# Peptides against a protein of PDB entry 4QMF: the designs that were tried, part 23

Target 1, 175 residues: chain A of PDB entry 4QMF
Amino acid sequence: ESSFMTLFPKYRESYLKTIWNDVTRALDKHNIACVLDLVEGSMTVKTTRKTYDPAIILKARDLIKLLARSVPFPQAVKILQDDMACDVIKIGNFVTNKERFVKRRQRLVGPNGNTLKALELLTKCYILVQGNTVSAMGPFKGLKEVRRVVEDCMKNIHPIYHIKELMIKRELAKR

## One batch from the design tools (peptide; made by RFdiffusion4, then SolubleMPNN)

Design b1_p11_3_s3 (from b1_p11_3, 5 letters changed)
Fold by OpenDDE base, seed 2:
Formats: structure tokens, C-alpha cells, sequence
Structure b1_p11_3_s3 (fold): chain B 175 residues (1-175), chain A 11 residues (1-11)
């Protein structure tokens, strides 16, 4: 039997406690067991003897990973769908200067969140910028684009450059 | 498409 554990920051504890019954119910449909440890600050998922699909444990692993990084449950639970993938991009180590980090992270969001919304539409992904990570959910090809834009942004390449490129590609794909 | 165009114009 396979198991995976993830730690979560203290500020997520109250929320995770609130939604854990929903997590349990969602995973029970797949005969995946789960445990929330408030003392350790961890979530665990495990296969059982009744688990039919052995691959679902990997999706359960991704579910708790997303939840730990502030993705809300109604969105995170979609990872259990066969056609849904995710990525958690660590952005905290690209720059040492805090002000520079905050500035570059804010560029991903943009004025009124418009940069982020544009990226979501163009890549067909859900994207959440929170703390030292960017969480994304969607098709694999879209996730590749998101990671490129996010990492390049932290390397001081403005997201608008990639948005323009994606817009051109979108127009070229129209018949 | 219209939503996307609006968002881009506001960047």
C-alpha cells in the first residue's frame, strides 16, 4: 500500500480543519484513506485494499499538495479528474532581495489581476499566486506555458511579453 | 475573446 504526506503552514490549519470532511468524502469515492494531523501540521493520503485504481493515489498526493499551498477545496478537488493536471512552482528562491521578489511576483498578477486572468484564459489553467509558490491546474500543455511565464517573470522577463506571444499563437490557430 | 481583449488593453 502507498502513502504520501505533505506539511502545511500554520495559517492553513483553520481552513483545512473546516473542509476536511469534504476531503474525506471526495477521497472515499476512490477508497483512498486520509488523515489530518493538526499537531504535526500534516495531511496524509493512503491506498487501501479496496482501492481500485492504483494511479488515483498520485492524484490524492497532488490534492493535498495543492491544499497546503492555499488552493481552495472546490478547485483543488478537480485534480481527481482524469484530464486535470497540476503544478506547484516555487518562486521564492529566484531573487534574494525581498523588494525585488515582491515586485516581480506582483507583475504576475498585474493591475486589477488582469495579467493573471489573461494568462489563465490563454493557457486554459487555473492559477493562484500565493506566498512563495504559484499553483496551477489545467491541461499539460497549458501548465508548461504557465511555468515558463512564471519562472521568466522571476528572472525579470515581463509576463506581457509572453502574453503577446500566446495571443499570436492563438490567432494563428484559428481557421 | 472580448474579455481577453479587454484585459490585454488594460495591461
Amino acid sequence: as target 1 above (175 residues)
Amino acid sequence: DEELEKLISEL
Scores: peptide ipSAE 0.175, ipTM 0.855, DockQ to the pose 0.131
Fold by OpenDDE base, seed 5:
Structure b1_p11_3_s3 (fold): chain B 175 residues (1-175), chain A 11 residues (1-11)
Amino acid sequence: as target 1 above (175 residues)
Amino acid sequence: DEELEKLISEL
């Protein structure tokens, strides 16, 4: 039997308590057990003797990882689908200067979130910028593109450069 | 995609 545990920050506790019954129900369909530990601040998922698909535990691991990083449950639970992958990109270690970090992180979002929305459309991914991480969900190809744009942004390459490149590639693919 | 074109024009 396999088990995975993820820690979550204190500010997520109230939300996780609210949706934990939904998490339990979603995982019960796959005979995966789960535990929310409010003292330690952790989520745990476990296979049981009735778990049919041994690979589903890895998706359950990803589910609790996404929930810990502020992804809402209705979106995070989609990770249990076979065609859905995810990535949690740590962005807090690229820049030591706090002001520079905030500025570059804001470039990912853009005015009214339009930069982020454009990137989501072009990559067919869901993207959430929160704190020191960017969480993404979608096809593997799209996730690879998202990680490149996010990391390059933190390295002072403006996202608009990649967005224009992706638009050109999209147009060429129609021919 | 009209939505995408609109978003790009606003960047």
Scores: peptide ipSAE 0.180, ipTM 0.860, DockQ to the pose 0.129
Fold by OpenDDE base, seed 4:
Structure b1_p11_3_s3 (fold): chain B 175 residues (1-175), chain A 11 residues (1-11)
Amino acid sequence: as target 1 above (175 residues)
Amino acid sequence: DEELEKLISEL
């Protein structure tokens, strides 16, 4: 039997309380047990004796990881699908200067969120920029691209560079 | 993709 636990920030508590019954229901379909500990500020998922697919626990682990990083439940729960992968990219350690960090993080979003939306379309991923992490969900290829763009952005390579590159590649692939 | 082109034009 396997168990995974993740901590969540205090500001996430109210939301998690609200949706936890939905989390439980979703995981029950796979005979995965889950616990929300409001004292510790943790979520736990566990296999049970009735868990048929032991690999589903890894997806459950990813689910609580995504939820801890502010991904909404209706999106996060899609991780339980076989074809869906995720990544949580830590961006807080690339830059020591807070102002520089904020500026670079904002570049990922762009004006009216257009940069982020363009990146989502090109990579076929869901992307959420929140706090010191970027959460992404989608195909493995797309996730690799997202991570590259995100990390490069924090290294002062503007996302527009990669977006233009991805656009060119997309157009070439249609020929 | 017109939507994508529009988004990029606004970047």
Scores: peptide ipSAE 0.191, ipTM 0.863, DockQ to the pose 0.134; fails the geometry check
Fold by OpenDDE base, seed 3:
Structure b1_p11_3_s3 (fold): chain B 175 residues (1-175), chain A 11 residues (1-11)
Amino acid sequence: as target 1 above (175 residues)
Amino acid sequence: DEELEKLISEL
């Protein structure tokens, strides 16, 4: 059988302990086994003899990946749906200067989170900016746009530029 | 739509 493991940071331990029964229940519906190892700081998902859909293990892999990156369970568990995809975008390697990194990362969020919320609406994605990664969930087309905006932001292209483009495209599609 | 326009205006 197939198995996947992901590590999680120590600060995530208490939350993962709290929701792990819910993770187990969600995966049991698909006959996927899971293990939370608090000593190693890891999550593991495994197929079983009763696993019917071979593709579900890949979604389970994505689930634990999202959980490790601080995505809340009620959102992360949606990855098990057929029409839902995800992406974890690494942003920590675009800029060496820490202050510049923080500034550019903050541009993704914007004042009162409005930049991020606008991007979520335009791409029909959930987006979480945390640490050195941006986690996104949604349709493939939307995820592609999110990655472009996020990476360009780290390359000093302000998100507002892409938001304007997406708005124009949206307006054209309505007609 | 209205929410989106408001968000954009605040950027």
Scores: peptide ipSAE 0.175, ipTM 0.855, DockQ to the pose 0.130

Design b1_p11_3_s4 (from b1_p11_3, 3 letters changed)
Fold by OpenDDE base, seed 1:
Parts: structure tokens; C-alpha cells; sequence
Structure b1_p11_3_s4 (fold): chain B 175 residues (1-175), chain A 11 residues (1-11)
């Protein structure tokens, strides 16, 4: 049997407690066991003797990873679908200056979240900017694009540049 | 996608 564990920050504890029954129910459909340890601050997923598809444990691992990074359960649980992939992009290590970090992170979101929404539409991904990470869910191709835009943003390349590029590519693909 | 175009126009 295989097992995976992830730690979660204290501020997620209350939320995780409230949704854990839903997590359990979702994973039970696949005969994956799960444990929420509030003392350690961890989530664990495990295969069981009844687990039919051994690959589902990797999706379960991703599920708890996403939940730990503040992705809401109704979105995170979609990772269990065959056509859904995810990425957790660490952005906190690109810039040492806190003010510069905050500024660049805010560029990903943009005014009224419009930059982020545009990027989501273009890549067909869900994207959550939270703390020192960006969590994304969607098709593998879209995830690659998201990672590029996110990392470049932290390297001081404005997301609008990439959005325009993606729009051009989209229009060309429609022809 | 009209929504996308509208969003981009506001950026």
C-alpha cells in the first residue's frame, strides 16, 4: 500500500475540519483512506486492499496538496477526474524584497482580478494566488502556460505581455 | 470569446 502526507498551515485548520467529511466521502468512492491529524497539522491519504486503481492515490496526494494551499474543496476535488491535472508553483523565492514580491504577485491578479481571469480563460485553468504559491488546475498544456506566466511575472515580465501573446495564438488556432 | 476580449480591453 502507498501513502502520502502533507502538512497544512494553522490558518487552514478550521476549514479543513469543516470539509473533511466531504473529502472522506470523495475518496471512499475510490477506496482511498484519509486521515486528518489536527495535532500534527497533517493530511494523509492511503491506498487500501480495496483500491482498484493504484494511480488514484497520486490524485489523492494532489488533492491534499491543493487543500493545504487554500484551494477550496469543490474545486480541489476535481483533481480526481481523469482529465484534470494540477500544479503548485512556489513564487516566494524569486524576490528577496518583500515589497517587490507583493507588487509582482499583485500583477498576476490585476485590477479587479481581471488579469488572472483572462489568464484562466486563455489557459482553461483554475488559478489561485495565495501566499507564496500559485495553485493551478486544468489541462497539462494550460498548466505549462500558467507556470511560464507566473514565473515570468516574478521575474518582472508583466503578465499582460503573455496574455496578448496567448490571445494571438488563440486567434491563429481558430483559423 | 466576448468575455475574454472585454477583460483584456480593460487591462
Amino acid sequence: as target 1 above (175 residues)
Amino acid sequence: DDELEELVSKL
Scores: peptide ipSAE 0.275, ipTM 0.890, DockQ to the pose 0.129
Fold by OpenDDE base, seed 5:
Structure b1_p11_3_s4 (fold): chain B 175 residues (1-175), chain A 11 residues (1-11)
Amino acid sequence: as target 1 above (175 residues)
Amino acid sequence: DDELEELVSKL
């Protein structure tokens, strides 16, 4: 039997408590067991003797990883679908200066969130910028594009450059 | 996608 555990920050505890019954119900459909440990601040998923698909445990692992990084349950649970992939991009280590980090992270979001929304539409991904991570969900090709834009942004390449490039590529693909 | 075009125009 296989098991995976992830830690979550203290500020997520209240939310995770409120949705844990929904997590349990979603995983029960696949005969995956789960445990929320409030003392350690961890989530665990486990296969059972009734688990039919051994690969579903990897998706369950990804589910708790997304939840730990502030992805809402109604979005995170979509990871259990076969056609859905995810990525958690660590952005906190690209820049040592805190002010520079905050500025570059804000560029990903942009005015009124328009930069992020444009990137979501172009890549067909869900994207959440939170703390020191960016969480993304969608098709594998789209996720690769998101990671490139996010990492380049932390390296001081403005997201607008990539958005314009993706727009041009999209128009060319229609021909 | 009209929404995308509108968003890009605001960037």
Scores: peptide ipSAE 0.278, ipTM 0.891, DockQ to the pose 0.127
Fold by OpenDDE base, seed 2:
Structure b1_p11_3_s4 (fold): chain B 175 residues (1-175), chain A 11 residues (1-11)
Amino acid sequence: as target 1 above (175 residues)
Amino acid sequence: DDELEELVSKL
C-alpha cells in the first residue's frame, strides 16, 4: 500500500478542519483513505485494499499538496480529474532581497489581478500566488508555460513580455 | 476572447 504525507502551515489548520469531511468524501469515491493530523500539522493519503486505480494515489498526493499551499478545496479537488495536472512552483529562493521579492511577486498579479487573469486565460490554468509558492492547475502544456513565466518573473523578466508572446502565438494558431 | 483582449489592453 502506498502512502503520502504533507505538512501544512498553522494558518491553514482552521480551514482544513472545516473542509476535511469534503476531502474524505471525495477520496472515498476512489477508496483512498485520508487522515488530518492536527497535532503534527499533516495530511496523509493512503491506498486501501479496495483502491482500484493505482494512479489515483498520486492525484491524492497532489490534492493534499495543493491544499497545504492555500488552494481552496473546490479548486484543488479538480486534481482528481484525469485531464488535470498541477504544479507547485517555489519562488522564494530566486531573490534574497525581501522588497525585490515582493515587487516581483506582485508583478505576477499585476494591477487589479489583470496580469494573472490574462495568464490564466492564455494557459487555461488556475493560478494562485501565495506566500513563497505559486500553485497552478491545468493542462500540462499550460503548466509549462506558467512555470516559465513565473520563474522568469522572479528573474526580473516582466510577465507582460510572455503574455504578449502567448497572445501572438494564440492568434497564429487560429490561422 | 473579448475578455482576454480587454485584459491585455490594460497591461
Scores: peptide ipSAE 0.281, ipTM 0.890, DockQ to the pose 0.128
Fold by OpenDDE base, seed 3:
Parts: structure tokens; sequence; C-alpha cells
Structure b1_p11_3_s4 (fold): chain B 175 residues (1-175), chain A 11 residues (1-11)
């Protein structure tokens, strides 16, 4: 028997309550049990005697981690697919100055979200910039690229530099 | 990917 728990911030409570039946249904397909604890502010997933694939519990762990970080359920639930991985990148500790943090975080998004959309297309990842974290879902190669761009952005390397590099690599890969 | 090219051109 394996069990994992994650805490979620209070502002997520209402949403999590709304979608928890859908979470339960999705995990039931894999015989993974789950609990939403509104007093503690936690989500728990656990294997049962009927769990067939022991590795699915790790994906269930990732599911609740993503949900805790504001990823919508229709996107987060895709983590249960075999070909999907995720990463939660903490960005709040790279810069001490709040204004500088906000400016650098905004660079990841760009005007009208175009920078982020370009990065998503290039890496084949879903990317959500929220609060002090960036959540990403996709192939491992793409996730590594996302983490590099995100962390470098917080280190004052503008995302456009990496986007241009990824464009060049994309063109080279077509040959 | 025309969408990607368009987005990148605006950056």
Amino acid sequence: as target 1 above (175 residues)
Amino acid sequence: DDELEELVSKL
C-alpha cells in the first residue's frame, strides 16, 4: 500500500470541491482511492488491493500536485496518460525584489501571452504561470527545455533568446 | 507551423 498527500492553498478549496467527483471517477478507473480533506487543506491518493499498475500511484501523486498549483482538472487529468510527464518549477526564490520578480515573470507570458504560447508550441508542452510556480505538462525533452527557459528568465535571460534557439533547432531537425 | 512563425515574428 502506497499513499501520497499534498497540501493546497485555501483559494483552491472551492474549485477542488467542485471537481472532486471527477477526480474520484478518473482515479477509480485505476483503482486508486482519493480523499479531499477540507479541514487540513490536503488531497490524498492511495493504492488499494485492486490497484493493478503500481506505477499509477506516482501519476496520481502528480495529479494532486498539479491541481494544488492551479492547473485545471481537464488538463491535469492528462497526467494519468503514460506518455505525459509534468514539472512544477518554483520561481519565487530567484529574485528578492518583488517588482523585479513580477517583471521577469511577466516576460515569460509576454504581450497577449504570445511568448508563453510560442514556448508551448516549441516544446509541445502545456505551461501555466501562476503565483510562485510554473506548472508544465508534456514530453520529458520539452519539460527540460521549459525548465531551462523559466529559470533563465528569472536569472534575467529574456525568453526570446531561448525561443530563437529553439526555432533554429526545430529547423535543423526537419533535415 | 504558421501560428508559431507568426507569434515569433511579433516577439
Scores: peptide ipSAE 0.280, ipTM 0.891, DockQ to the pose 0.128

Design b1_p11_4_s1 (from b1_p11_4, 4 letters changed)
Fold by OpenDDE base, seed 2:
Structure b1_p11_4_s1 (fold): chain B 175 residues (1-175), chain A 11 residues (1-11)
Amino acid sequence: as target 1 above (175 residues)
Amino acid sequence: SLVEEAIKLLE
């Protein structure tokens, strides 16, 4: 039997407690067991003897990973779908200066969240910028594009540059 | 802004 565990920060505990019954119900459909450990601050998913699809445990692993990074359950649970992939991009180590880090991270969001919204539309991904990570969900091609934009942003390449490129590519694909 | 215009074009 396969098992995966992820730790979550203390500030996430209250929310996870609230939605854990929903997590359990979603995973029960696939005969995946799950445990929320409030003392350790961890989530665990496990295959059972009744697990039919052995690959679903990897999606369950991704589910708890997303939840630990503040993705809300109604969105995170979509990872259990066959056509849905995800990526958790660590952005905390690209810049040593805290103010510079915050500035570049904010560029991903932009005024009124418009930069992020544009990126989501162009890549057909869900994107959440939180703390030292960016979580994304969507098609593999879109996820690859998101990672490029996010990492380049932390390397001081403004996201608008990539958005313009993606817009051009989209228009060309329509012809 | 360019971003706002882009969003309008994409929606």
Scores: peptide ipSAE 0.050, ipTM 0.751, DockQ to the pose 0.167
Fold by OpenDDE base, seed 1:
Structure b1_p11_4_s1 (fold): chain B 175 residues (1-175), chain A 11 residues (1-11)
Amino acid sequence: as target 1 above (175 residues)
Amino acid sequence: SLVEEAIKLLE
């Protein structure tokens, strides 16, 4: 039997409590057990004797990882689908200056969230910028592009450059 | 803006 545990920040506790029955129900379909430990501040997923597909535990691991990083349950639970992958990109260590960090992180979102929306459309990914991480869900190729754009942004390369590049690639792929 | 135009083209 396999088990994975993820810690979550205190500010996430109230939300996780409210959706945990939904988490349990979703994982029960795959005979994966789960535990929310409010004292430790952790989520755990485990295979059981009735788990048919051992590989599903890895997706369950990803589910709790996404939930810990503020991804809403209705989106995070999609990770259990076969065609869905995810990535949690740590962005907090690219710059030491807090103000510079905030400015670069904001560039990922852009005015009215338009930059982020453009990236989501071009990569066919869901993208959430929260705190010191960017969470993404989608096809593997799209996730690779998201990571590149996100990390480059934190390295002071504006996302608009990559948006242009991705648009060109999309047009070429239609031919 | 360029981003807004891009979004419109992608929809």
Scores: peptide ipSAE 0.045, ipTM 0.742, DockQ to the pose 0.164
Fold by OpenDDE base, seed 3:
Structure b1_p11_4_s1 (fold): chain B 175 residues (1-175), chain A 11 residues (1-11)
Amino acid sequence: as target 1 above (175 residues)
Amino acid sequence: SLVEEAIKLLE
């Protein structure tokens, strides 16, 4: 049997308590057990003797990782689908200056969230910018593109450059 | 803006 545990920040506790029955129900379909520990501030997923697909535990691991990073349950639960992958990109270590960090992080979102919306459309990914991480869900190709844009943004390469590049690539790919 | 134009083209 396999088990994975993820810690979550205190500010997520109330929400996780609210949706935990839904988490349990979703994982029960795969005979994966789960535990919410409010004292430790952790989520645990575990295979059982009735778990049919041994690989589903890795997706369950990803589920609790996404939930810990503020992805809402209706979106996060999609990770259990075979065609869905995810990435959690740590952005807090690229810039030492707090003000510069905030400015560059805001560039990922853009006015009215339009920069992020454009990236989501071009990469066919869900993207959430929260705190010191960016969470993304989608196809592997799209996830690779998201990571590049996010990390480059924190390295002071504006996302608009990549958006233009992705648009050009999209047009060139049309047959 | 380029971003806004991009969104319109992609929708």
Scores: peptide ipSAE 0.051, ipTM 0.753, DockQ to the pose 0.164
Fold by OpenDDE base, seed 5:
Formats: C-alpha cells, sequence, structure tokens
Structure b1_p11_4_s1 (fold): chain B 175 residues (1-175), chain A 11 residues (1-11)
C-alpha cells in the first residue's frame, strides 16, 4: 500500500476543514483513504485493499498538493480526471530582493488580471499565483509553456513577450 | 494596452 503526505500553512487550516468532507467523498469513489491532521498541519492520502487502480494514488497526491497551495477544491478535484495534469512552480528563490520579487510576481497577474487571463487562454490552463508558488492545471503541452513564462518572468523577461509568441504560434496552427 | 488587445483577439 502507498501513502503520501503534504504540509499546509496555518492560514489554510480553516478552509481545509470546511471542504474536507468533499475531499473524502471524492477520494472514496476510488477507495482512497485520506486524513486531515490539524495538529501537524498535514494532509495524507493512502491506498486501501479495495483500491482498484493503483495509479490513482498519484493523482490523490497531486490533489492534496494543490489544496495546500490555495487552489480551491472545485478546481483542484479535477486533477483526478485522466486528461488533467498539474504543476506547482516555486518562484520564491529567483530573486533575493523582496520588493523586486513582488514586482515581478505582479507582472504575471497584470492590470486587472489580464496578463494571467491571456496566459490561461493561450495555454488552455488554469493558473493561480499565490505566495511563493504558481499552481497550474491543464494539458502537458500547456503546462510546459506556463512554466517557461513563469520562470522567465522571475528572470525579468516580461510575460508580454511570450504572449506575443504564443499568439503567433496559434495563428500559424490555424493554417 | 497590448495585453488587452491580445485578449480581445482571443475572445
Amino acid sequence: as target 1 above (175 residues)
Amino acid sequence: SLVEEAIKLLE
């Protein structure tokens, strides 16, 4: 039997308590057990003797990883679908200066969230910028593009450069 | 803005 555990920050505790019954029901459909430990601040998922598909435990691992990084449950639970992948991109270690970090992170979102919306449309991904991580869900091709844009942004390459590139590629693909 | 124009083209 396989087991995976992830820690979550204290500020996430209240929300996780609220939705944990929904998490349990979603995982019960696959005979995956789960535990919310409020003392340690952890979530655990485990296979059981009734688990039919052993690969589903890896998706359950991804589910709790996404929840720990502030992805809301209605979106995070989609990771259990076969056609859905995810990526959690650590962005906190690219820049030592806090002010510079905040400025570059804000560029990913842009005015009124328009930069992020454009990236989501072009990559067909869900993207959440929160704290020191960017969480993304979608097809593998789109996820690779998201990671490139996010990391380059932290390296001071403005996302608009990649948006232009992706738009050109999209036009070429229509031919 | 350039980003706003891009969004319009994608919608």
Scores: peptide ipSAE 0.045, ipTM 0.741, DockQ to the pose 0.139

Design b1_p11_4_s2 (from b1_p11_4, 4 letters changed)
Fold by OpenDDE base, seed 2:
Structure b1_p11_4_s2 (fold): chain B 175 residues (1-175), chain A 11 residues (1-11)
Amino acid sequence: as target 1 above (175 residues)
Amino acid sequence: SLVEKAIKELE
């Protein structure tokens, strides 16, 4: 039997407590056990004797990973779907200067969140920029694009460049 | 803006 555990920051505790019954119910459908440890600040998922698909534990692992990084449950739970993948991109170590970090992170979001929205639409991914991570969910190809854009942004390549590129590629694909 | 146009086109 397999088990995975992830730690979550203190500020997520209240929310996780609120939705944990929903997490349990979602995982029960797959006969995956789960535990929320408020003392340690951890989430654990485990296979059981009744777990049929051994691969589902990996998705459960991803679920708690996403939840730990502030992805809301209604979105995070979609990771249990076969066609859904995810990526948690650490962005906090690309820039040494805090002000520069904040500035570049904000570029991902853009005015009125439109940059992020455009990226989501172009990549067919859900994207959440929070703290020192960017969480993304969607098709594998889209996730690869998201990671490229996110990392490049932290390397001072403005997302608008990639948006233009993705739009062009989209138009070419229609031909 | 280009981004806004993209959103309108993609929605």
Scores: peptide ipSAE 0.443, ipTM 0.932, DockQ to the pose 0.156
Fold by OpenDDE base, seed 1:
Structure b1_p11_4_s2 (fold): chain B 175 residues (1-175), chain A 11 residues (1-11)
Amino acid sequence: as target 1 above (175 residues)
Amino acid sequence: SLVEKAIKELE
């Protein structure tokens, strides 16, 4: 039997309490057990004797990882689908200056969230910028592109450059 | 803007 545990920040506790029955129901379909520990501030997923697909525990691990990083449940639960992958990109250590960090992080979102929306459409990924991480869900190829754009942005390469590149790539792929 | 054009084209 396999188990995985993820810690979550205090500000996430109320939400996790609210949706935990939904988490349990979703994982029960796969005979994966789960535990929310409010004292420790952790989520745990475990295989059981009834778990048929041993690989599903890895997806369950990813589920709680996403939930810990503020991805809402209706989106995070999609990770249990076979065609969905995810990535949690740590962005907090690229710059030491807090103001610079905030500016670069905001570039990922852009005015009215349009930069982020464009990136989501181009990569066919869901992308959430929150705190010191960027969470993404989608096809593996798209996730690879998201990570590149996100990390480059934190390295002071504006996302608009990558949007142009991805648009060109998309046009070429249609031919 | 370029971003807005991209969104419109992609939707």
Scores: peptide ipSAE 0.439, ipTM 0.932, DockQ to the pose 0.158
Fold by OpenDDE base, seed 3:
Structure b1_p11_4_s2 (fold): chain B 175 residues (1-175), chain A 11 residues (1-11)
Amino acid sequence: as target 1 above (175 residues)
Amino acid sequence: SLVEKAIKELE
């Protein structure tokens, strides 16, 4: 039997306590067991003798990873679907200067969140910018594009460049 | 803006 554990920051504790019954119910459908440890600050998922699909444990692993990085449960639980993938992109180590980091991270969001919204639409992904990570959910092709845009942004390549490129690609792909 | 145009065309 397989198990995976993920630590979560203290500020997520109250929320995770609130939704944990929903997490349990969602995983019970797949006969995956789960544990919320408030002392350690961890979430654990594990297969049982009744687990039918051995691959679902990997999706359960991704679920708790997403929840630990502030993705809301109604969105995170979609990872259990076969056609849904995810990525957690670490952005905190690209820039040494804190002010520069904040400015570049804000470029991903843009005025009124419009830059992020455009990126979500173009990649067909859900994207959450929070703290030192960017969480994304969607098709593999879209996730690859999101990671490129996010990392390039932290390397001082403005997202508008990629939005232009993605718009051109979209036009060329029309049949 | 280009961003706003993208949003409008993609929604």
Scores: peptide ipSAE 0.444, ipTM 0.933, DockQ to the pose 0.156
Fold by OpenDDE base, seed 5:
Parts: C-alpha cells; sequence; structure tokens
Structure b1_p11_4_s2 (fold): chain B 175 residues (1-175), chain A 11 residues (1-11)
C-alpha cells in the first residue's frame, strides 16, 4: 500500500472542510482512502486492499496538491480522468523585490483577466494564478507551453510575446 | 489590442 500527503495553508481550511465529503465520494469510486487533518493542516490519500488500479493513487496525489493551491473542487477533480494532466509552478523565488513580483504576476492575468484567458484558449489549459504558485490543468503539450510562458514572465518576458508566437503557430498548423 | 483580438478569434 502507498500513501501521499500534502500541507495546505490555514486560509484554505474552511473551504476544504466544506468539500471534503465530495472528495471522499470521488476517491471512493476508485477505492482510494483519504484523510483531512485539521490539526496538522494536511490532506492524505492512500491505497486500500480494494484498489484495483495502482496508478490512480498518483492522480489522487495530484488532486490534493491542486486543492491545496486553491483550485476549486469541480475543476480539480477532473485530474482523475486519464487524459488530464496538471502542473503546479512555483513563481515566488524568481524575484526578490516584492513590488516587482506583484507587477510581473499581474502581467500573467492582464487587464480584466484577458491575458490569462487568451493563454488558456491557446494552450487548451485551465490556469489559476494564486499566491506564489500557478496551477494548470490540461494536455501535456499545453502544460509545457504554460510553464514556459509563466517562468518567462517572472523573468521579465511579457506574455504578449508568447501569445503572438502561439497565434502564429496556430495559423501554421491549419495548413 | 492583440490580446482582445486573439480572444475574439479563438472563441
Amino acid sequence: as target 1 above (175 residues)
Amino acid sequence: SLVEKAIKELE
């Protein structure tokens, strides 16, 4: 039997309590056990004797990782699907200056969230910018593109450059 | 803007 544990910040506790029954029900379908520890501030997933597919525990691990990073349950639970992958990109260590960090992080979102929306459409990914992380869900190819754009943005390469590049690539692929 | 044009084209 195998198990995985992830910690979550205190501000996430109230939400996790409200949706934990839904988490339990989703994982029960795969005979994966789960525990919410409010004292430690952790989530744990475990295989059981009835777990048929041993690989599903890795997806359960990803589920609790996404939930810890503020991804809402209706979106996060999609990770249990075979064709869905995810990435949690740490962005907090690229810039030492707090104001510069906030400015570059905001560039990922853009005015009215349009920059992020364009990136989601071009990569066919779900993307959530929250705190010191960017969470993404989608096809593997799209996730690679998201990570490149996110990391480059924190290195002071504006996302608009990548959006233009992705649009050109999309047009070329239609031929 | 380029971003707005992209959204319009992709939706």
Scores: peptide ipSAE 0.439, ipTM 0.932, DockQ to the pose 0.160

